# Peptides against a protein of PDB entry 6NYY: the designs that were tried, part 85

Target 1, 212 residues: chain A of PDB entry 6NYY
Amino acid sequence: KHFEQAIERVIGGLEKKTQVLQPEEKKTVAYHEAGHAVAGWYLEHADPLLKVSIIPRGKGLGYAQYLPKEQYLYTKEQLLDRMCMTLGGRVSEEIFFGRITTGAQDDLRKVTQSAYAQIVQFGMNEKVGQISFDLPRQGDMVLEKPYSEATARLIDDEVRILINDAYKRTVALLTEKKADVEKVALLLLEKEVLDKNDMVELLGPRPFAEKS
Target 2, 212 residues: chain A of PDB entry 6NYY as posed
Amino acid sequence: KHFEQAIERVIGGLEKKTQVLQPEEKKTVAYHQAGHAVAGWYLEHADPLLKVSIIPRGKGLGYAQYLPKEQYLYTKEQLLDRMCMTLGGRVSEEIFFGRITTGAQDDLRKVTQSAYAQIVQFGMNEKVGQISFDLPRQGDMVLEKPYSEATARLIDDEVRILINDAYKRTVALLTEKKADVEKVALLLLEKEVLDKNDMVELLGPRPFAEKS

## One batch from the design tools (peptide; made by RFdiffusion4, then SolubleMPNN)

Design b2_p18_8_s4 (from b2_p18_8, 6 letters changed)
Fold by OpenDDE base, seed 5:
Parts: structure tokens; C-alpha cells; sequence
Structure b2_p18_8_s4 (fold): chain B 212 residues (1-212), chain A 18 residues (1-18)
């Protein structure tokens, strides 16, 4: 309990008990978080869900927490599944509401960062090739890019392709699992907080063996 | 090594920004 609360405070901040979301906003949050939860449940290389909450906190209106494995090497496939899981909230909003919100801003930041890293740091793109450049850190003087403007354009194009492919994959998955997303969203609206056990009760056991 | 750690941390949680 105390340890979980400490982690929650680090990730989500303090509960904003005074922040009352409008019913439509709360519904949006529930379906957004359900999208993350279900995507993570049915993607082989996604990390197991620990907790999902639609209770507003200092850092967000809702959140999902995952238990990452002690992993030092990532495959392209693993990174793709993680991108898809991260896009799950945005995709859920599109599927259920036919519109998107600003709620996915942090998710899109993460997806963007991951896509650039795959292409320019990990050499995982065939067109860009087996190259590795350090990405400027936030606050570093943007030194001259170690590559041409033509290469910069190629990188940007391939990043868009990668993100779009991840998005389409997530749309396909959550469309297939649309009923499960609905179940999770409705249960979130009732309980406000779900854990792994709630997900097992609702959806059955995760179809992938927890790699110990 | 640092980039992998950053990626790992990024995937530990998601949040809806207000």
C-alpha cells in the first residue's frame, strides 16, 4: 500500500480531489485508458498492466502503470508493440467518439521520441541505414546535425511512416477488441481504478506468458 | 545504455495531460 502510493505520487502526482471532470470528459478519460489497457493486454511485447486509474491527479486526468521487465535489449518488434500500446488511448478515442482530444499529447511525445530513436540511434530503418547519431538532449545547444538536409528529410519521412504503421496496427487491434475496450471503460467508470486482477476477471488471463 | 534506460522509463506509465 505505502509503496504503491509512493509510486503513484511519482507518476501521477497528488490526487486532485477538488477537480471534478464533466461527465463527458470522464467518459473520454475512461475510454482512453481502456484503450491503453486493452492494447497492452493483447500485444505480446507490451509490459503487463499494473494499474489503471481515471482519478485526476496532479500530473494527469488518468493514467496507466506497467511493470517493465529488466530489459537491456529491445527488438524492432518489441518497440513497435510498445508504440502501439502507447497509441491505444488516442486510437480508442477515435474508434468510440469519432474525434480526438489533447489527452494523447504525452503519448504522442513518447511515440515520436521512440520512432526517432529507432531510426537515427538504433539503425532499425532500411532506407536510412545502419547509422547511429546522438539525439540532442533537451537543453543541449542544437549543434549542426551530423547529416545533410536530404538525410533529415528522409528521417522525417521514415518517422512518419513508422508512427503511421504503429497507428494502423493499433486501430486494427482495438477494432478487433472493441467489445473488450468497452467492458474495461465501463468498469473504469464504475470503479475508477482497476488492477491486473480486475483485468483478468473481465477479459480472462493475458494470452501471453509473463516472461519471468 | 542511457537511451535504453530512457525508453524503459517512458513505457512505465501513460498519462492524460490536463
Amino acid sequence: as target 1 above (212 residues)
Amino acid sequence: METIEELRKMFQSSRIAP
Scores: peptide ipSAE 0.291, ipTM 0.850, DockQ to the pose 0.827
Fold by OpenDDE base, seed 1:
Structure b2_p18_8_s4 (fold): chain B 212 residues (1-212), chain A 18 residues (1-18)
Amino acid sequence: as target 1 above (212 residues)
Amino acid sequence: METIEELRKMFQSSRIAP
């Protein structure tokens, strides 16, 4: 209990009991978080959901927490599923509302960073090839890129392709599981906080064996 | 190694930005 609360404070900050979301915004948050939760539930290489909340906190309007395994090596497939899970919120908004919001900004930042890392650090793209460059960090001197403008364009194109593929995969998944996303969203609107047990009760056991 | 740790941290949680 105390450990979970400590993690919540680190991730979300302090609860903002005074921040009242409009009903439509709260609905958007619920469906967004439901998208993450359901995507994580049905993607083999995603980390299982530990907790999801639509209670506004200092750092966000809602959040999801996962129980990551200590993992030092990632496959391309594992990174793809994680990207899909991260896109789950944006995709849910598109499916249910036919519009997108600014709510996915942090998710898109993470997806973008992961995509660039896969292509330019891990050599996971066939067109770009078996290369590894350090990604510039905020505050690093704008050093000239160690590759040509043509390579820069290729990297940018392949990043877009990778993210788009992850997005399409997530759309397909959450469209198939649309009823489950709605069930989770509605339950979130009622309870504001769900855990793994709530997900099991609502959706049944996760279809993947817990890797011990 | 640093990138893997960063990736791991990124996937530990998601938040809706205000």
Scores: peptide ipSAE 0.290, ipTM 0.850, DockQ to the pose 0.827
Fold by OpenDDE base, seed 3:
Structure b2_p18_8_s4 (fold): chain B 212 residues (1-212), chain A 18 residues (1-18)
Amino acid sequence: as target 1 above (212 residues)
Amino acid sequence: METIEELRKMFQSSRIAP
C-alpha cells in the first residue's frame, strides 16, 4: 500500500481532490485511458499494463502506467507497437465520440519524438536510408541541419507516413476490440482505478506470454 | 544511450494533460 502510493505520487503527483471534472470530461478521460489500456493489452510488443487511473492528479486528469523491462535495444516492431499504444487514447476518443480533445497532447509529443528518432537517429526508414543525425534538443541553438532541404522534406513526409500508419493500426485494433474498450471505460467510471488483475478479470489473460 | 533511456522513460506512463 505505501509503496504503491509512493509510485502513484511520483507518476501522477498529488491527488487533486479539489479538481472536479464534469461528467462528460470524466467520461472522455475514462475512454481515453481505456484506449491506452486495451491497446497495450493486445499489442505483442507493448509493455504490460500495471495501473490505469482516472483520478485527477497534479500531472494529469488520468494516466496509464506500464512496467517496461530493462531494455537496451529496440526493434522497429517494438517501437511501432509502443507508438500504437501511445495513440490508443486519441483513437478511443475518435471511435467513441467522433471528436478529439487536447488530452492527447503529451501522447502526440511522444509519438512525434519517437517517429523522428526512428527515421533520423536509428536509420529505420528505407527511403531516408541508413543515416543517423542528432536531433536538436529543446533549448539547443538551432544549428544548421546536417542535410539538405530536400532531405528535410523527405524526413517530414516519412515521419507523417509512419505516424499515420501507427494511427491506422491502432484504429483497426481498437475497432476490433471496441467492446473491450467500453468494458474497461465503464469499469474505470465505477472504480476510478484499475490494476493488472482487474484487466485479467475483465478481459481474460493477456494473449502474449510475459517474457520473463 | 541517452536516447534509449529517454525512450524507456517515455513508455513508462501515459498521462492526459489538463
Scores: peptide ipSAE 0.288, ipTM 0.847, DockQ to the pose 0.831
Fold by OpenDDE base, seed 2:
Structure b2_p18_8_s4 (fold): chain B 212 residues (1-212), chain A 18 residues (1-18)
Amino acid sequence: as target 1 above (212 residues)
Amino acid sequence: METIEELRKMFQSSRIAP
């Protein structure tokens, strides 16, 4: 309990008990978080969901927490599923509301960083090839890119392709599981916080064995 | 190594940023 609260404070900040969201905004948050939760539930290489909340905090209007595994090597498939899970919120908004919000900004940042890392650091793209360059860190002087402008354009194109593929995969998944997203969203609107047990009660056991 | 740690941290949580 105390440890969980400490993690929550680190991730979300302090609860904003006085922050009243408009009903439609609260609904958007619920469906967004439900998208993350359901995507993570049905993606093999997604980390297990620990908690999902639509209670506003200092750092966000809602959040999902996952149990991280100690892992030092990632496959392309694992990274793809993580990207899909991260896109789950945006995709849910599109499916249910036919519009997108700024709520996915942090998700898209993460997806973008992951995609660039896969292509330019991990050499995981066939067109770009077996290359590895350090990505500029926030605050580093923009050093000259160690590759041509043509290569830079290719990288950018392949990043967009990778993200779009992940997006389409997530759309397909959450469209198939649309009823489950709805169930989770409605339960979130009722309880505001769900844990793994709530998800099991609602959706049944996660179809993938938890690798300990 | 640093990139992997960063990736791991990024995927430990999601948030709807205000």
Scores: peptide ipSAE 0.283, ipTM 0.848, DockQ to the pose 0.811

## One batch from the design tools (peptide; made by RFdiffusion4, then SolubleMPNN)

Design b2_p19_1_s1 (from b2_p19_1, 13 letters changed)
Fold by OpenDDE base, seed 2:
Structure b2_p19_1_s1 (fold): chain B 212 residues (1-212), chain A 19 residues (1-19)
Amino acid sequence: as target 1 above (212 residues)
Amino acid sequence: LEEIARAQLKDPEAARRTI
């Protein structure tokens, strides 16, 4: 308990117990987090969920902890599942509320970065081809792109296609699992924090073998 | 718990998601 709380503070920051969310915002956060949790539960290459919380910490309104894999090489399939899990919050908001919020900003940033990396760093797109360029870091001078403006447009188009494909996959998954998303969201609204055991009680065991 | 802690402390960004 004390050790877990120490790790949570290091990873998530301080709990903002005094930050009272409006009931509708708290509901949005619960369904957003439930979308991520359920997507991650049913996606083979998602990192195992340890904990999910709708108690605000640091800069976030919701928070989840995962067991990261010591992995250096990723396949396109693995990267797609990670993108789908990352989109799970936005997709849940769309399915349950018919509206999207600013809550997915960091998720969309991560998905965008992953999609660009797949196309321009890892050579994973057939139309763009076997190319690898370093993406400008935040604050680096925008060096002239080592490719034409036509190639830049192609990259941008293929990034949108990849993200939209991940989005559609996530919509299909969370639509199929809609009742599970609702169960998790409702239990989050009740308990504010769920662990892996709560998820097993709600959904059954995760259908993928845990790498011990 | 120690292994989880070590994994999470190695890559805090991979170990967490925040809305």
Scores: peptide ipSAE 0.258, ipTM 0.800, DockQ to the pose 0.774
Fold by OpenDDE base, seed 3:
Order: structure tokens, then sequence, then C-alpha cells
Structure b2_p19_1_s1 (fold): chain B 212 residues (1-212), chain A 19 residues (1-19)
């Protein structure tokens, strides 16, 4: 208990007891987090969930803790599953509420950055080809793009296709697992914090062996 | 728990998501 709480404070920051979410906002956060948790549970290349919480910490309305794999190389398939997991919150909001919120802003930023990196840094798109260009960093002067405006349009189109494909994959998954998302969301609203054991009790063991 | 703690302390940002 004390050791786990110390780790949680280091990783998640201090619990902000002063941010009282309205019941409807707390419900939205619970379903958003449940969407991420369930997507990550059923996606092979997603990082294993350790903890999920709807207690506000730092600047976030909720958080999750994962056990990342020590890996330096990522496949296209691994990056896709990570994108789908990252979209899980937005997709859950759409499925359960028929509306979307600003809660997915950081998720969409991460997905957008990943999609551009896959296409223009990692050469993972067949139409754009095996190219690698540095993306402009925040604060870099608008350097001239090392490619034509036609290539720029192609990149933008293929980024949109990749994100939409990840989104559709996530919609299909969370629609299939809709009852599991509901179970996790309801238990989050009751307990505010779930661990890996709570997830195993709700959903059964994660269908992917932890690579020891 | 100690191995998890060590893994989490190596890269806290990779180990967490906030909304």
Amino acid sequence: as target 1 above (212 residues)
Amino acid sequence: LEEIARAQLKDPEAARRTI
C-alpha cells in the first residue's frame, strides 16, 4: 500500500481533491477512460494496463498507468494498435453519448504526430514511398519543405486515411466490446480507481501473453 | 512490484496517460 501510493504519486502526481467534476463530466471521463482501457486490453501491441483512475491528478481529469515494453523498434502494426488505443477514449464518447468532447485533444495530437511520423519519417506508406524527412519541431522557423506541394497534398491525404483507418478499427473493436466498456465505466464510477486485477475480474485475463 | 517500480521510474512519461 504505502509503496504503491509512493509510485502513484511519482507517476501520476498528487491527487487534486479540489477539482470537483460535475456528475455528467465524471461520467464522460469514466467512459473515455474505459474506452482506452478496453481498447488496450484487446489490442495485442498496446501497452498492458496497470491502473486507470478518474480522480483528477495534476492537469488531467483522469489518468492511466501502463507497463511499457522496453523496445526501440516499432512495426507498422504496433504503431496502428497504439493509435487505436489512443483513439479509444474519443470512440467510446461517440458510441455511448453520440457526442464528442475536448477531452481527446491530447490523444488526437499524439495520433496526428504518429501518423505523420509513419508517413514522412519511417517511410511506412506505399503511395508516399520510402522517404524520411525531419518534421518541423515546435519553434523551428518554417523551413521550406524538402518536397513539392503535390507531395505535401499526398502526405496530408495519406495521414488522413491512416487516422481514419485507425478510427474505424477502434469503432469496430469498441462496438464489439461495448458491454465490456460499459462494465469498466460503471466500475470506475463506483471505485474511481481500477487496477489490473479489477480488469481481469471484469473481462477475464488479457488475451495476449505478457512477453516476460 | 519492485520491477514494475523500476520500469515506471525509468520513463514515467511513457508509462502514463492523462486526459
Scores: peptide ipSAE 0.244, ipTM 0.778, DockQ to the pose 0.631
Fold by OpenDDE base, seed 5:
Structure b2_p19_1_s1 (fold): chain B 212 residues (1-212), chain A 19 residues (1-19)
Amino acid sequence: as target 1 above (212 residues)
Amino acid sequence: LEEIARAQLKDPEAARRTI
């Protein structure tokens, strides 16, 4: 208990017990987190969920912990599953509420960064081709792009296609698993915190072998 | 628990998501 709490404080920051969410906002967070949790459960290349919480921590309203895979090489398929898991919150909001919130801002940032990296750093797009450019780091003066405006437009178009494909895949998955998202969201509203064992009790064992 | 802790502390950003 004390050791786990210490790790959680390092990773997630301090619990904000003084931050009272309105019931409707708390419901939105629960379904958002359930969307991520269920997407990650049924996507082979997603990182295994350890814990999910709708207790506000640090600057966030919801929080999840994962066991990251010790890997340095990622396939296109692996990166797609990771994008889909990251979109799970936004997609859950759309499916259950018919509206989207600002809660997905950080998720969309991560998805956008991943899509650009796949296309312009990893050469994973057939139309753009086997190219690798350094993305401007945060704080670097964006000097002249090493490619034409035509190439810039192509990159932007292919990034949009990739993100939309990941979004559609996530919509299909969470629509199929809609009842599972509901179960997780309702249990989150009751317990505020779920672990891997709670997820196994709700959904059954994760259908992918845990790399021991 | 120690292995999980080590993995999480190695890359805290990979080990967490916040909404």
Scores: peptide ipSAE 0.256, ipTM 0.791, DockQ to the pose 0.746
Fold by OpenDDE base, seed 4:
Structure b2_p19_1_s1 (fold): chain B 212 residues (1-212), chain A 19 residues (1-19)
Amino acid sequence: as target 1 above (212 residues)
Amino acid sequence: LEEIARAQLKDPEAARRTI
């Protein structure tokens, strides 16, 4: 308990017990987090969930902890599953509420960054090809792009395609697992915090072998 | 738990998501 709480404070920040969410906002957060949790559960290359919480911490309304793999090399498939997991909250909101919120802003930023990196840094797009350009860092003088405006348009188009493909994959998954998302969301609303064991109880064992 | 904690402390951003 004390050790877990110390880790949670380091990773999640301090509990903002003073930040009372309205019941409808709390419901939105629960389904958003459930979307991430369920997507991560059923995506092979997603990081295993350790904990999910709808207790506001720091600047976040919901929080999840994962067990990251000590991995230095990522495949395109692995990056796609990570994108899908990251989209799980937004997709859950769409499926359950028919509306989207600002809650996914950081998720969309991460997905956007990943998509651009895959295409322009990792050479993972066949149309753009085996290229690797440095992405402009914040504060770098906008040096002339090392590619044509036609290439810029191609990159933008292929980024959008990649994100949309990840989105569609996530929609398909969470639609198939809709009942599981609801179970997780409802239990989150009851317990406010779920761990891996709660997820196993709800969903069964994660269908992917945990690397020991 | 300690090993998990150490892994998470190496890269807290990789180990955490915040909505």
Scores: peptide ipSAE 0.195, ipTM 0.733, DockQ to the pose 0.733

Design b2_p19_1_s2 (from b2_p19_1, 9 letters changed)
Fold by OpenDDE base, seed 5:
Formats: structure tokens, C-alpha cells, sequence
Structure b2_p19_1_s2 (fold): chain B 212 residues (1-212), chain A 19 residues (1-19)
């Protein structure tokens, strides 16, 4: 309990018990978080869900906590599933509300980062090729790009393709699992916090063995 | 996209925890 709360504080920040979400905002957050949770549940290479909450913490309106795999090496397929899980919130909002909100800003940032890293750091794109460039760290003066403007355009195009592919995959998954997203969202609105056991009760056991 | 990429490279550690 205390250790979990400490981890939750480090991850999510301090609970903003004072931040009362409007009912419609709370509903949006519930479906957003349900999208992440369900995507993570049905994607083989996603990290196992530990907790999902619609209680505002720090700057977040909701969060999902996952057990990170002690993995040093990631396949392209693993990175794709992680991108899809990260897009799950945005996709859920689109499926259920026919609109998108600013709530997915951090998710989109993460997805974009992952896509760029795959293409320009990990050499995972055939068109760009087996290249690895250090992406400018925050605060580094980006002096000269080690590649041409033509290569920059190619990178940008391939990043968009990769993100769009992940998005389409997530749309397909959460459309198939739409009823499960609804179940999770409704239970979140009731309980505000769900754990792995709640998810097992709702959806059945996760179809993928937790790789120990 | 470049500005987004620059914004993204900052804090790899914070990226893991908040979905």
C-alpha cells in the first residue's frame, strides 16, 4: 500500500483531490483510459496493466499504470503494439464520441517520439535504411542535420506512415472490442480505480501469458 | 514535426509512467 502509493505519486504525481471534473469530462476520461486499458489487454507486446484510474493526479486527468517488462531489446512488432496501446485513449474518444480532445497530447507526443526513434535511431525503416542518428536532446543546439533535406522529408513521411498504421491498427482493435471498452469505462465511472483483477473479472484473463 | 521531435527527446524517463 504505502510503496504502491509512493510509486503512484512518482508516476502520476499528487492526487489533485480538489480538481472536480465536470461529469462530461469525467466520462471522456473514463472512455479514454478504458481505451488504453483494453488496447493493452489485447495487444500481445503491450505491458501488463496494473492499474487504471480516472482520479486526477498532478497534471493528468486519468492514468494507467503498467508493469514494465525488464526488456532491453525491443522488436519492431513490440514497439508497434506499444504505440497502439498509447493511441488507445485517442481512438476510444473517436469511436465513442466522434470527437477528439486535448487529453491525448502526451500520448501523441510519446507515439511521435517512438516513431522517430524507430526510423532514425533504430534503422527499422527500409526506405530510410539502416541508419542511426542521435536525435537532438533538449537543449542541444541543433546545428547541422547529419542528413539532407530530402532525407528529412523522407523521415517525416515515413514517421507519418508508421503512426497512421499504428492508429489504424488501434481503431480496428478497439472497434472489435468496443463492448469491452464500454464495460471498462462504465466500471471506471463507478469505481474510479480499477486493478488487474477488476479487468480479469470484466474481460476474462489476459490472452497473453505474462512473460516472467 | 521537427519541433515535435525536439519536444519529444527531452525526458525519456517520464515517458514510461503516464499513459
Amino acid sequence: as target 1 above (212 residues)
Amino acid sequence: LEEIAKAMLKNPEEARATV
Scores: peptide ipSAE 0.016, ipTM 0.582, DockQ to the pose 0.091; fails the geometry check
Fold by OpenDDE base, seed 1:
Structure b2_p19_1_s2 (fold): chain B 212 residues (1-212), chain A 19 residues (1-19)
Amino acid sequence: as target 1 above (212 residues)
Amino acid sequence: LEEIAKAMLKNPEEARATV
């Protein structure tokens, strides 16, 4: 109880009881969150869902909490599944509403950062090759890129390919699991907060053994 | 990796601030 509340405060801040979302916005958030939750449920290398909420907190309209595994090394497959989970909200909105909202902005930022890091820090792209350089931090004067403009274009192209592949994978998954996304979204609209047990009741046990 | 993992994990909520 106290630990969960502390985590909720650190992650979500104080519940803004004063932010009344319009019913249509609340519906959009519910389906967005359901997309994240269901993607995380059916992706082996995604972090286990702990809690999903559509109660506005701080600046966020909804959130999902995951139990991250303490790991120092990530595989390309793990990073891909994390990208897919992060895209789950955007993909859910596309599947159910045929429109995109600003809600995925930070998800897209995270996915973009991950894709660049995979290509330019971890050497995970065959076309770019085994390169590793630091990504400029916000505010760092990028004096000179350690690579040609042709390499810059190649990096940008391969980042786009990686993101699009993750997006397509997420579309395929959430299209297959469309009924599950809807069940989660509808229950979110009713309860506003779901935990792992609610997800098990709706979807059955997560199909992946919890790696101890 | 930790920063990227943290960036991916930390603020799923900050992403939704603009929705």
Scores: peptide ipSAE 0.019, ipTM 0.598, DockQ to the pose 0.150; fails the geometry check
Fold by OpenDDE base, seed 2:
Structure b2_p19_1_s2 (fold): chain B 212 residues (1-212), chain A 19 residues (1-19)
Amino acid sequence: as target 1 above (212 residues)
Amino acid sequence: LEEIAKAMLKNPEEARATV
């Protein structure tokens, strides 16, 4: 308990118990977090879910906590599943509400960064080829790109394709698992915090063995 | 502690401030 609270404080910051979400916003957050949780549950290479919460912490309205893998090398498949899990919130909002919110901006940023990194740092795109260059950090002077404008357009196109493919994969998954997303969302609205055991009770055991 | 857990935080407030 104390250790978990310390981890939650480090990750999420201080609990904003004073920030009362409107019921509709709380519902949106619940379905958003349920989308992440369910996507992560049914994606082989996603990190195992430890906790999902719709209690606002710091600047976040909700969060999902995962067991980090001590992994330094990622496959393209692992990165794709991570992208899909990251898109799970946005996709859930689309499936259940027919609308998208600004709540997925950080998710989209992460997905975008991952897609660019795959293409321009890791050489994981066949059309762009085995190129590697450092992405400018926020605040770094954009040095001249080590590639032509034609290559820049190709990179941008292939990034969009990769993100769209991950999005479509996530839509397919969460559409298939729509009832599971709803179960998780409804239980989140009741309990505000779910752990792995709650997920097992709702969905059954995760179909992928935890590589402990 | 930061290495022990990864969290995906949803921050619509920061998203709203930039829109």
Scores: peptide ipSAE 0.017, ipTM 0.575, DockQ to the pose 0.110
Fold by OpenDDE base, seed 4:
Structure b2_p19_1_s2 (fold): chain B 212 residues (1-212), chain A 19 residues (1-19)
Amino acid sequence: as target 1 above (212 residues)
Amino acid sequence: LEEIAKAMLKNPEEARATV
């Protein structure tokens, strides 16, 4: 009943010339964005949510806006929680729909980039060691890799491990918070846009003190 | 999980080139 009424209100508000998502696509986006929002809410080192929207803008079907911390230094734990938050959309789709969509492509790219940077640039992996190499930029001729093929394989393996660990952490979190993801998704379908106050009303205060 | 990791890292070299 409440879900059907939410869908009807969403259909009626779509007068704007932007890409009209089909109701099922809009539902997918709502759960995707709810996954990001809830992951960010319950991860200590994630950036605090400012706004989440399922209104398509440009090439994005939805977006979450976070307050960037003016931080120049990131810990491994912070980078992990950011990876988990970034995976939250994909994980939500898996939990609720048992299927994966192309909507997470940019998220997967970001997570992959972060994982490589942690291992190859920041020296955050014990097996690879305290190394820092510039990753080839897009368009740079793959000059001689500053490391052996054995090191390249090790890097690839450790990147997979790191991403899988972040994914498993996100699955565990959003499975525990499944009801909260559903609440956020349903409210997104009704309001299309949520702010921090909506999240506080729905989930209670964020369990981590905002660094003022 | 493995399929997602495989999809993300299907071409690790391409992933490195895009970083």
Scores: peptide ipSAE 0.007, ipTM 0.518, DockQ to the pose 0.028

